# Ledger of designs, part 144: peptides against a protein of PDB entry 9GMZ

Target 1, 343 residues: chain A of PDB entry 9GMZ
Amino acid sequence: TGFPLELLTRPATERLAYFENYTVAHPRLKEVYEILMRTIAEPAGASFIFVYGASGVGKTTLRLRVEQKLTELALPKLESDRARVPVVGIEAIAPESRYFNWKEYYTRALITLEEPLIDHKFDYGVRGISRDNFGKINVESKVVAPALRRALENALIHRHPDVFFVDEAQHFGKVASGYKLQDQLDCLKSLANMTGILHCLLGTYELLTFRNLSGQLSRRSVDIHFRRYCADSPEDVQAFKSVLLTFQQHLPLAETPNLVDHWEYFYERTLGCIGTLKDWLKRVLSDALDREATTITLKDLQKRALSVAQCQKMFKEIQEGERQLSETEADVQNLRSALGLGA

## One batch from the design tools (peptide; made by RFdiffusion4, then SolubleMPNN)

Design b2_p17_5_s2 (from b2_p17_5, 6 letters changed)
Fold by OpenDDE base, seed 2:
Structure b2_p17_5_s2 (fold): chain B 343 residues (1-343), chain A 17 residues (1-17)
Amino acid sequence: as target 1 above (343 residues)
Amino acid sequence: LKPLPPSLAEIRSALLA
């Protein structure tokens, strides 16, 4: 089924919002979603989940869908337990300095845990944390990072979410020294251990460097690789074409554009990353709606495409990440062979 | 493909109703 036809009579803002909110349940997203949901339900003693993949593969979409599902599953229990928050999701900020801003991280996490609609407001036991008239948390500038950490630990224990999501988690690794990176890892481990809350870090392949620096994290972590579609796989090409077909049916335009016939061009300019594809189509749809156009043309697509130079840079970053994962698989085989375990 | 579950905004709206 395509978009609701009544959208053609609605304002451009509503037509654009429909497409923005629309998510294609493509095979890789579905696979990773099922693995992630299962791992959250049965962590088997894991304290961390790492979800890594190319920029624009759709990690944020995955997070939002899991957050939604966990909230839906918790609703019957939330009627009786008004203190519980089913899920916490934040985005890690790139450090402006050589140091990660832990104060900002703890503040954002606390704000997210204190949903205004929650009936039982938690007392943090920390001077300088207050609520406004809408129940929103306010943290005074005088509150130091160790106090905010204690407040977050207490809030996580009290609210007991099924998982704590950190999107763009590669930003934890953007520190000037390996020693500082280890301290950040130890801080996250301590938070997970003290609260008993499962942490899920989503990020680019740069997250692998962060994961590999701590042998202790590796023992208590589950890895989920969110792969792009590869043009050398017939199954992946077919899946990518199916995504294009689905998007063309869900563009709220009077005439359905033919995206599938241009699949190679879409692949060239997205590298098989569905998030990149959606963002591209969103820009093109916005332009078409502004012109009151009946459809989208190849010329409209070309106007908003990533440059070849941008695609080449992104592809090098992807290849380096995919190479690192392949080396890890080879190391496992070498270890098994050295142990006298058959291949 | 099953439709994806309601947005977080829709869930919040349902909790307020």
Scores: peptide ipSAE 0.029, ipTM 0.471, DockQ to the pose 0.019; fails the geometry check
Fold by OpenDDE base, seed 1:
Structure b2_p17_5_s2 (fold): chain B 343 residues (1-343), chain A 17 residues (1-17)
Amino acid sequence: as target 1 above (343 residues)
Amino acid sequence: LKPLPPSLAEIRSALLA
């Protein structure tokens, strides 16, 4: 089934919003979604989940879908427990300096936890944290990071989310010294332990460097690799073509474009990353709607494609990440074989 | 996957309406 045909008579803004809100349930997304949902439901003593994969693979889409599902599942309980927040999701900010801005992290987390419509207003016990007339949290500039941490710990305990998501979590690792990186890991570990809240860190393959520095985090963490589609796998190629077929059916245009016939070009410029593909198609759709075009052409695609140089850079970063994981998998397999546990 | 449903804030707003 394609897009609702009534969209063809709707404003360009509604047509674009339809495509933006549309998510292809591709095999890798389904697999990772199921693993993540299961792990959140049954963490088995884990305090952390690490979800890593290429930039543009669809990690943010995964997070949003899990947040949605956890919210839906919590609705019956939220009627009786109005203090509860089912899920919290933030994005880690790239540090402007060699130091991670914990004050900003804690502030953003607190703001995300405090929905204006929550009946049970929590007292943080911290001077300079207030609510405005709309019930939004305001944090005064004078509030220091340790006080914000205590406020966040108390808020997480009181709101008791099923999981705390941190997107772009590789930014925790972008610090100048190994000592500071250890302090950051200890800070996150302490936050998870003090609150009893499961943390899910989503990021690029740079997140592996962060994860591997703490042998203690590794013992209490679950790893989820969100793989891209690989052109050397016939199954992955077929899945990628199926995604293109689905997208072409869900572009709200008068004439269905033939994306599948250009699958190699789409693969070349997305590296098998469905998020990159969707963002590319959004840009092209926006241009087509602005021109009141009936369809999308190859020339329209070419105008909004990533450059070959951008793709080459992204591909090198992917190859390095995939290599590191392959080496780790081989080391685990070698260890298992040496222990007599078999393949 | 279906479109992203309403946010928690939108759901709460609808429950209070």
Scores: peptide ipSAE 0.022, ipTM 0.627, DockQ to the pose 0.017
Fold by OpenDDE base, seed 5:
Structure b2_p17_5_s2 (fold): chain B 343 residues (1-343), chain A 17 residues (1-17)
Amino acid sequence: as target 1 above (343 residues)
Amino acid sequence: LKPLPPSLAEIRSALLA
């Protein structure tokens, strides 16, 4: 089943929006989605979930799909419990300074928790937090980080989401010293413990440093590796080709482009990352729609491809992350062997 | 995978309508 053919008569904006909203249910996404949904439903005393993988692997797509599913599942309860927010998702911002901005983090979290349509206005008990006429939270500049934290703790307790998502969570690690990173992790752990809310941190392989810094977090965390597709695996190559075939069928163009025949070039410029692939195809589709083109060509793809230098940089970051995971797996096996547990 | 469901805000708006 391809795109709705009626889109061919629709404006370019609607055709582009269709593709932007389209998600390929590729094997790695499905696997991680199922693990994440199960872990959220049955956290088994976990306070944290770490989802790590390459930049552009599709972590944001995963988050958005889970947020939507949790919202759908909560609908029957939201009718009876108007105070409930089923899920909260924020993106961590890269600090402009050498220090993570906790005030900004708490402010964004509060704004996200307080959808305008929640009838039950929660009083945060903090002077300088107000709501506008649309119910949107406004935080005055005078409000300090400890007050915002207390407001967030109270809001999370009152709204009781099933999970709190933080995307791009590697930005917590952008601190001037490893000591401050530990303090940040302890702060997040304290927030999760005080509220009883499960936290899910999504990010790059830089999140692996968070696992290593806190042996206490490791006992209360579930780890999910969102892997890329590898060209040395015939199964992964077949899955990647299947993704290309699916995107090919869902590009709202008059003539179906042959993407599958160019799979090696797509792999070279995406490193097996489906988010990178989708973003590339969005750019190419936008250019094609602007030209009123009937299809896309290899030349159109080449114009919007990542440079070889960009791919080499991304590949180095992936290799380092994959190496760290492989070393950890070997260390676990060595530990098991040393404990007299069979391999 | 099914299309993305509406946002919580859109759902709440539909429930209040």
Scores: peptide ipSAE 0.016, ipTM 0.444, DockQ to the pose 0.018
Fold by OpenDDE base, seed 4:
Structure b2_p17_5_s2 (fold): chain B 343 residues (1-343), chain A 17 residues (1-17)
Amino acid sequence: as target 1 above (343 residues)
Amino acid sequence: LKPLPPSLAEIRSALLA
């Protein structure tokens, strides 16, 4: 089944919105989704989940789908427990300076915890945090980071989410010269311990540096690798072609484009990352709709493709991350062998 | 090649309709 044919008579904005909201349930997304949902339901004393993978692999899509599912599952209980928020999700912001802005992080987290549907107004116990008539949180400039942290701890305890998501979590690693990345990890660990809330950090392979720095976090963390599709795997190539076939059926155009015939070009310019593929197709669809075109062509694709230089840079970053994981797997095997547990 | 099954987004749109 493709897109609803009635969309062809709808405005370009509705046609684009359909594709933007469309998610392909591709094998890697489904696998990671099932592992993540299971881990959230049965954390087994874990305080952290690390989800790492290439930029554009689809981590934000994964987060949004899990947030949706946790909300749906909680709806029957939310009628009786109006203070509860089932899930909280934020994106960590890249610092403009050499320092991670904890004040901004805590403020964004507090704003996200103020879901409009929650009638129960919580007093944060911090002077300089107020609500407007619409329930929007306002944080005065004089409020310092330690006070915002206490407010967030209290809010998380009161709202009791099943998980707290932090997307683009590699930005916690952007510390100034002379500050230890360990101090950032200890801060996050303390927040999870004080609140009793499971934290899920989603990010690039730069999150591996975080995992390796804290032997104490390693005992209370679950790792989930969100892999790209690899061209050296026939199964991965077949899955990638199936994704292209699905997207071509869900592009709201009068004539179905043949994306599958160009699978090698799509692979070359996405590196097997489905998020990168979707974003590319969104740009091309937007251009086609602006021209009232009946289909998309290879020339339209080429106009919005990432450059070869961009792809080469992204590929080097992926190869370094995949190498670090492979070395870690080998180190585990070597450790097991050295302990007499067998390979 | 088989198309992938309906996405969770299609399920969401059906729940919001």
Scores: peptide ipSAE 0.028, ipTM 0.616, DockQ to the pose 0.021

Design b2_p17_5_s3 (from b2_p17_5, 7 letters changed)
Fold by OpenDDE base, seed 1:
Structure b2_p17_5_s3 (fold): chain B 343 residues (1-343), chain A 17 residues (1-17)
Amino acid sequence: as target 1 above (343 residues)
Amino acid sequence: LKPLPPSLSEIRSALLA
C-alpha cells in the first residue's frame, strides 16, 4: 500500500509532511527497536544502554519510535499518576570549547522533562528555576551547573521515566583531556545512580571511545550496534532494495518513480544508511513539489546527492568504527575460546 | 512504522479533553 491518493490534491506542505513523518520499518530498525525495548523493560541491573552506528543510520528515528511506544504503554498509568513522565529524550550539543557545557545539558533536560500540562508541579528547591504563566520551566542565567544537576536529579526521581535518552552522545567524548573525559563519565554515572533512571546514549562510533574509557560503565551497560546495510551481503542488498521500493510507493507524486532500478547509485551515495537515504529523498521531493512535478528523475536525484568527497569521508569514518567493533568482537570470541566457552 | 508520535503535551491535552 502506498501513500493516500487524496494527498495529490493537498498542498505541497502537507505532502512533504506526510513523507517526513513516514518511517520505513526496515529489518535493522526493527531488530534494534526490539532489542532496545526489551532492554528498557528488563535492564537486569544495567544503568546504561549504548546504541552506536554510522551517522545517518537512523538512531534518532529509533529513539523517537521508542519514545512513542513507551508513551503509549504508559498512558493508562499516566491517568492515575499525573506526576509521571514516561520517557525523556534530549540531544547532546557539540561543545564550542574544550569543555562540555553541563549547564546547557541540565537546562535542556529539565525543559524536556517538565511538561506544562503535568498537574503535580514539582518544587526544585533551587532559586532561579520557575514556571512561566504557561507552565513552562524557566532557568535564570544565575543558576549554576551544580544547582541544575540537583534540580534534574530531583525531577528525574519525581517524574520517574522508564529511560533517559541522550542523542548525539559522542559529544560527551569531544573534550580535550583524559581527566576531563573521566569526569564526564563519572558525572553521567552519578546521575544514573542517584536517580535510579536507566540512561540510553545514542551516538556515532566515536561513542565507543567514550564507552571503553570506563571499565565501571562497561560492567553496567548494554551495547546495541545499529548496523548499516552492506553491499557485500545479499540479504542486506535485498533489504536495501525493499526500502527503496517502500519509499517510492510513499512519495506523494502523481507518477511513482522507479528508485529500485537505481539502487546502486542510492547505495553509493548513502553507504547503506537509511536516514541518509530518507533525508536525500525528502530534499528531492521538496524540489519536485516546488516545481509541481509529476515524478522524480535521476537528474533530480543527482542535484541533491551527497558529493563523492562527502561519501568518501563518511565511508572512512564508518570503516574505522566497524573495524574497532570487529576487533572487539574478535577479542571477546578469543576470550571465550580461551575460557573454554563455546563460540 | 506509523508517523511520528504526538508530543507528550499533545497526548496530555487529549487526555484532559
Scores: peptide ipSAE 0.017, ipTM 0.472, DockQ to the pose 0.018
Fold by OpenDDE base, seed 3:
Structure b2_p17_5_s3 (fold): chain B 343 residues (1-343), chain A 17 residues (1-17)
Amino acid sequence: as target 1 above (343 residues)
Amino acid sequence: LKPLPPSLSEIRSALLA
């Protein structure tokens, strides 16, 4: 089943929006989705979930799908508990400075958690936090980070989300010293402990540094590896080709482009990362729609491809992350063997 | 996967209507 054919008569903006909103349910996404949903339902005393994988593997898509599912599952309860927010998700921002901006983080979290149409408004107990006439949260510039934290703690307790998502969570680690990284972890741990809310940090393999720095976090965390597709696995290659086939069927163009025949080129320029692939195809689709083109050509693909240098850099980052995980798995096996537990 | 369900805000708006 392809895109709705009526889209061919619709504006370019609507055609592009269709593709943007379209999600391929590829095997790795399904696997990680099921693990994540199960872990959220039964955290077993965990305070954190770490979802790590390559940049562009599809972590944001995973988050959005889980947020939606949790919202759907909460609907029957939301009729009786109008104060509840079933899920909250934010993106951590790369700091412009050497320091993570906690004030901005707390502000964004509050704005996201306290949606304008929420009926059960409460006082945050913090001067300079208000709602406008549209119910939007306004935070005055004078409000300091500790006050915003208290407001967020109160909001999280009051709203009781099943999970708090932080996307691009590796940005917490972009601090000039390992000591400052521990402080960031202690802040997050304290927020989770004070609120009783499960936190899910999604990010790159740089999140492994968070796992390794705190033996206490490791005891209260669940790890989920969102793997890319690997070209050395026939099953992964077949899955990747199937994703290309699905995308080509869902590009709202008059003539279906043959993406599958170029699978090696797509793999070379995405490293098996489906998010990177989708973003690439989105750019190419936008260009094609702007030209009122009937299809996408290899030349159109080449125009919007990541450079070889970009791919080489991304691949090095992936290899380092995969290596660290492999070493950790080997260490666990060695420990089990040394304890006489078997492999 | 099915289309994304409406946002929580859209759902709440519909429940209040």
Scores: peptide ipSAE 0.106, ipTM 0.732, DockQ to the pose 0.018; fails the geometry check
Fold by OpenDDE base, seed 2:
Structure b2_p17_5_s3 (fold): chain B 343 residues (1-343), chain A 17 residues (1-17)
Amino acid sequence: as target 1 above (343 residues)
Amino acid sequence: LKPLPPSLSEIRSALLA
């Protein structure tokens, strides 16, 4: 079934919002979703989940869908346990300096844990953390990072989320030295261990560098590779075409655009990344709605496409990430051979 | 493909209703 036809009589803002909120449950998203949900339910002693893949593959969409599902599953328990928060999700910020801003990280995490609807407001026991009339926390500038860490540890223990999500987690690795990167890893390990809360770090392939620096994290982590669709795989091509077909049916336009016939062009300019595809179509839809157009043309698509130079840069970053994963598989095989376990 | 469940904002709105 396509979009609700009544949207054609609705304002452009509502038509755009429909498409923005629409998510294609494509095979790779579904696979990673099922693995992630299972791992959250049964972490088997893991303290970390790493979800890595290309920029624009759809990691944020995955996170939001898991957050939603965990919230839905927790609703019956939240009626009896008004202190519980089912899930916490934040985005890591790229450091403006050579150092990661832990004060900002802890503050954002604390703000996210303070759901306005929670009846039992937690006392952090930290001077300079207050609440406004709406229950939103305010952190005074004088509050130092160690105090905010203790407040977050106590809040996580009290609220007992099933998982703590950190999106754009590659930003933890954007530090000037390997020593500082190890310190960041040790901070995260300590937070997970002290709270008993499972952490899920989502990021680009740059997250692999962060993941590989700690042999201790590796023993307590589950890895989930969110792959793009590859043009050399007939199954992946078919899945990508199916995504295009689904999007064309869910563009709230009077005439259904033919996206599928242009699948190679869509693949060329998205590298098989569905998030990149959706963002492109959102821009094109917005333009079409502004013009009160009945459909989208190839010319409209071309106007909002990523440049060839942008695609070439993104493709190099993808190839480097995919190469690093392939090397890890080869290292496992070499280790097995060296141990006499055979191929 | 089953549609993915409603957004967090929709869940919050339903909890406030």
Scores: peptide ipSAE 0.022, ipTM 0.489, DockQ to the pose 0.019; fails the geometry check
Fold by OpenDDE base, seed 5:
Parts: C-alpha cells; sequence; structure tokens
Structure b2_p17_5_s3 (fold): chain B 343 residues (1-343), chain A 17 residues (1-17)
C-alpha cells in the first residue's frame, strides 16, 4: 500500500503535505510509543518521564503521535468536562543568554494550555494576563515570573492534562552553572508536585545529566531511551531498509524511486536516525515537485544530504551519549554484584 | 501509525459544529 494515486493530479503543496504528515511506524518508534503510552496511563507514582535519544531520531514525531492519541482518547470526556485539556506540549527554547528564561517558559506554557475554544475561561487572578477577542491568552511584559508560575500551576490544576510535554528539554541544561541546573530541576519537580501533573521531558543525551544530578528525581522518574538503528546489527539494518521501502512507497511521485538500493548512503548520512531521514526526503521531494520530476535520483539525494562534517559531529554526540548509558548499565550491574544480587 | 492530528482547537471546533 502506497500513497493515494489521486495525489499525482494534485498541487505540489498537497503532495508535499501528504508526505510531511505521513509517519512510518518503524520498530523503535512503535516500541517507545507503547512504553510512553503505558507509562502515561499508569505512572505508578512517577512525576517525570525522560525520553532521550539522538537528535533527529524522531522524538518530536513521538510526542505529536502521543498528543494525538491522548486527545482522541479524551474526546468522550471533553464533551462532559469542557474545562479539561487532555495534553499540553511545548518546545523549550534555547536561551539567548546564559540563563534559562523562566518567564518565557511559563508564558509559552500558559498560551499553549489556554485554548481559545475552551468555554470555561479561567481567571488567573494575575494583572496583565488577558484574553483577546478570540480568547487567546496575552501576557503583558510587566508580569513577573513568580506570578506566571502561579498562573501556570492554577491552570494545570484546573485543566488537569494527563501529561505535560517539554520537547528539546536539554535547553534547561544550558544554564551557566551546575548549581543552577539543580535549581531548575527542583523548580520543575515542585511544579509537578504542586499540580499533580505528570511531566515528560524529551531531548538529546544531554538529558542524562538530569538523571545524575538528582537522586530524588531518579526515584520518581521513568527513563525511555529512543535508540537509533545501528549498522552493526543485522536486525537494525533490516528495519532501516524496511523504513526506506516504506518511504519510497509513500513519496507521491509518478515513478517509485529505489531508495533501498542506496541504504548504505542513507545510513551514512542519517546515522540510523529516521527523523533525519524523513527531513532529508522532504527536502528532496520538495525539489522534485518544484521541477515537476517523475522520480528522485541519487543526484537529487546528494544535493540535499547532510555534509560529512555534520554527520561526524552528530556521530560524536551520539557516541558520547551511548557511552554514558553503557557505563550506567555497567555500574548498575557492578552495584548489583557488590550487593550480592545475582546478575 | 495514522497521520498527525488536527490541533485540539480543530477537534473542539468539530465537536461544536
Amino acid sequence: as target 1 above (343 residues)
Amino acid sequence: LKPLPPSLSEIRSALLA
């Protein structure tokens, strides 16, 4: 089963939008999705979920799929409880300064949480928080971070989402000192505890530093590693080829391109990261549609590939993250052995 | 996996329609 053939007669914008909206249910995505959905449904006293993995592995795609599913599952309840928001998802912004902007974080969270179409408008009791004629939240520049925090706490309690997502959460770690990172984690922990709302932080392997900084967070967190596909694993290579096969069937072009025959080149330039692969194919598809091309060639792929230097940098970051996880696993095993617990 | 969702606002608009 491929793309709808009717797309071949549609505008380039519609053809591109089809591919952008298409998600391959690859094994690693499915596994992490199932673990995440189960953990959200049954947090077992957890206040945090950490989802970490390589840049471009597909964490944002995972988040958006979970947000969709949680929204769909909540629909019957939303008819009776018009105040409820089933899920909140934000992306953490990289700080322009050496300090994380909590005011911006709280503002963005409030704006995302306050859907204009919610009938029951919440009064935050904070001067300088208003709604426009469409019911969208506006936060005046004079509103201070502590007031925005209280507003967010009240909004989260009132709207009671099943989970609060923060994508690119490694940006919390970009503060000037390790002490400030601990303070930030304590602030997030306090927010989760005060609201009773489960927080899910998605990010790069830099999130592993958050696990190590707070033994208290570790006791109340669930960790999910979103792994890339590895070329040294025959199973992973087969899965990666299957992803290429699926994408080639879902590129809305007159002639199906042969992506699978180029699997090594795709692996070299994506490091087994399916998000990176999809973004590459989107760029190539856009170029092909602009030229009214019937298919995609190797030359078209090469034109939009990441450089070797970019891949080397990304690979170094992946290797460091994978090393840290492997060391942690070995440390756990050593601890168990030292405690007289069998392997 | 199915395509990415409509926004919560789009879903609510469809429920109110």
Scores: peptide ipSAE 0.018, ipTM 0.463, DockQ to the pose 0.018; fails the geometry check

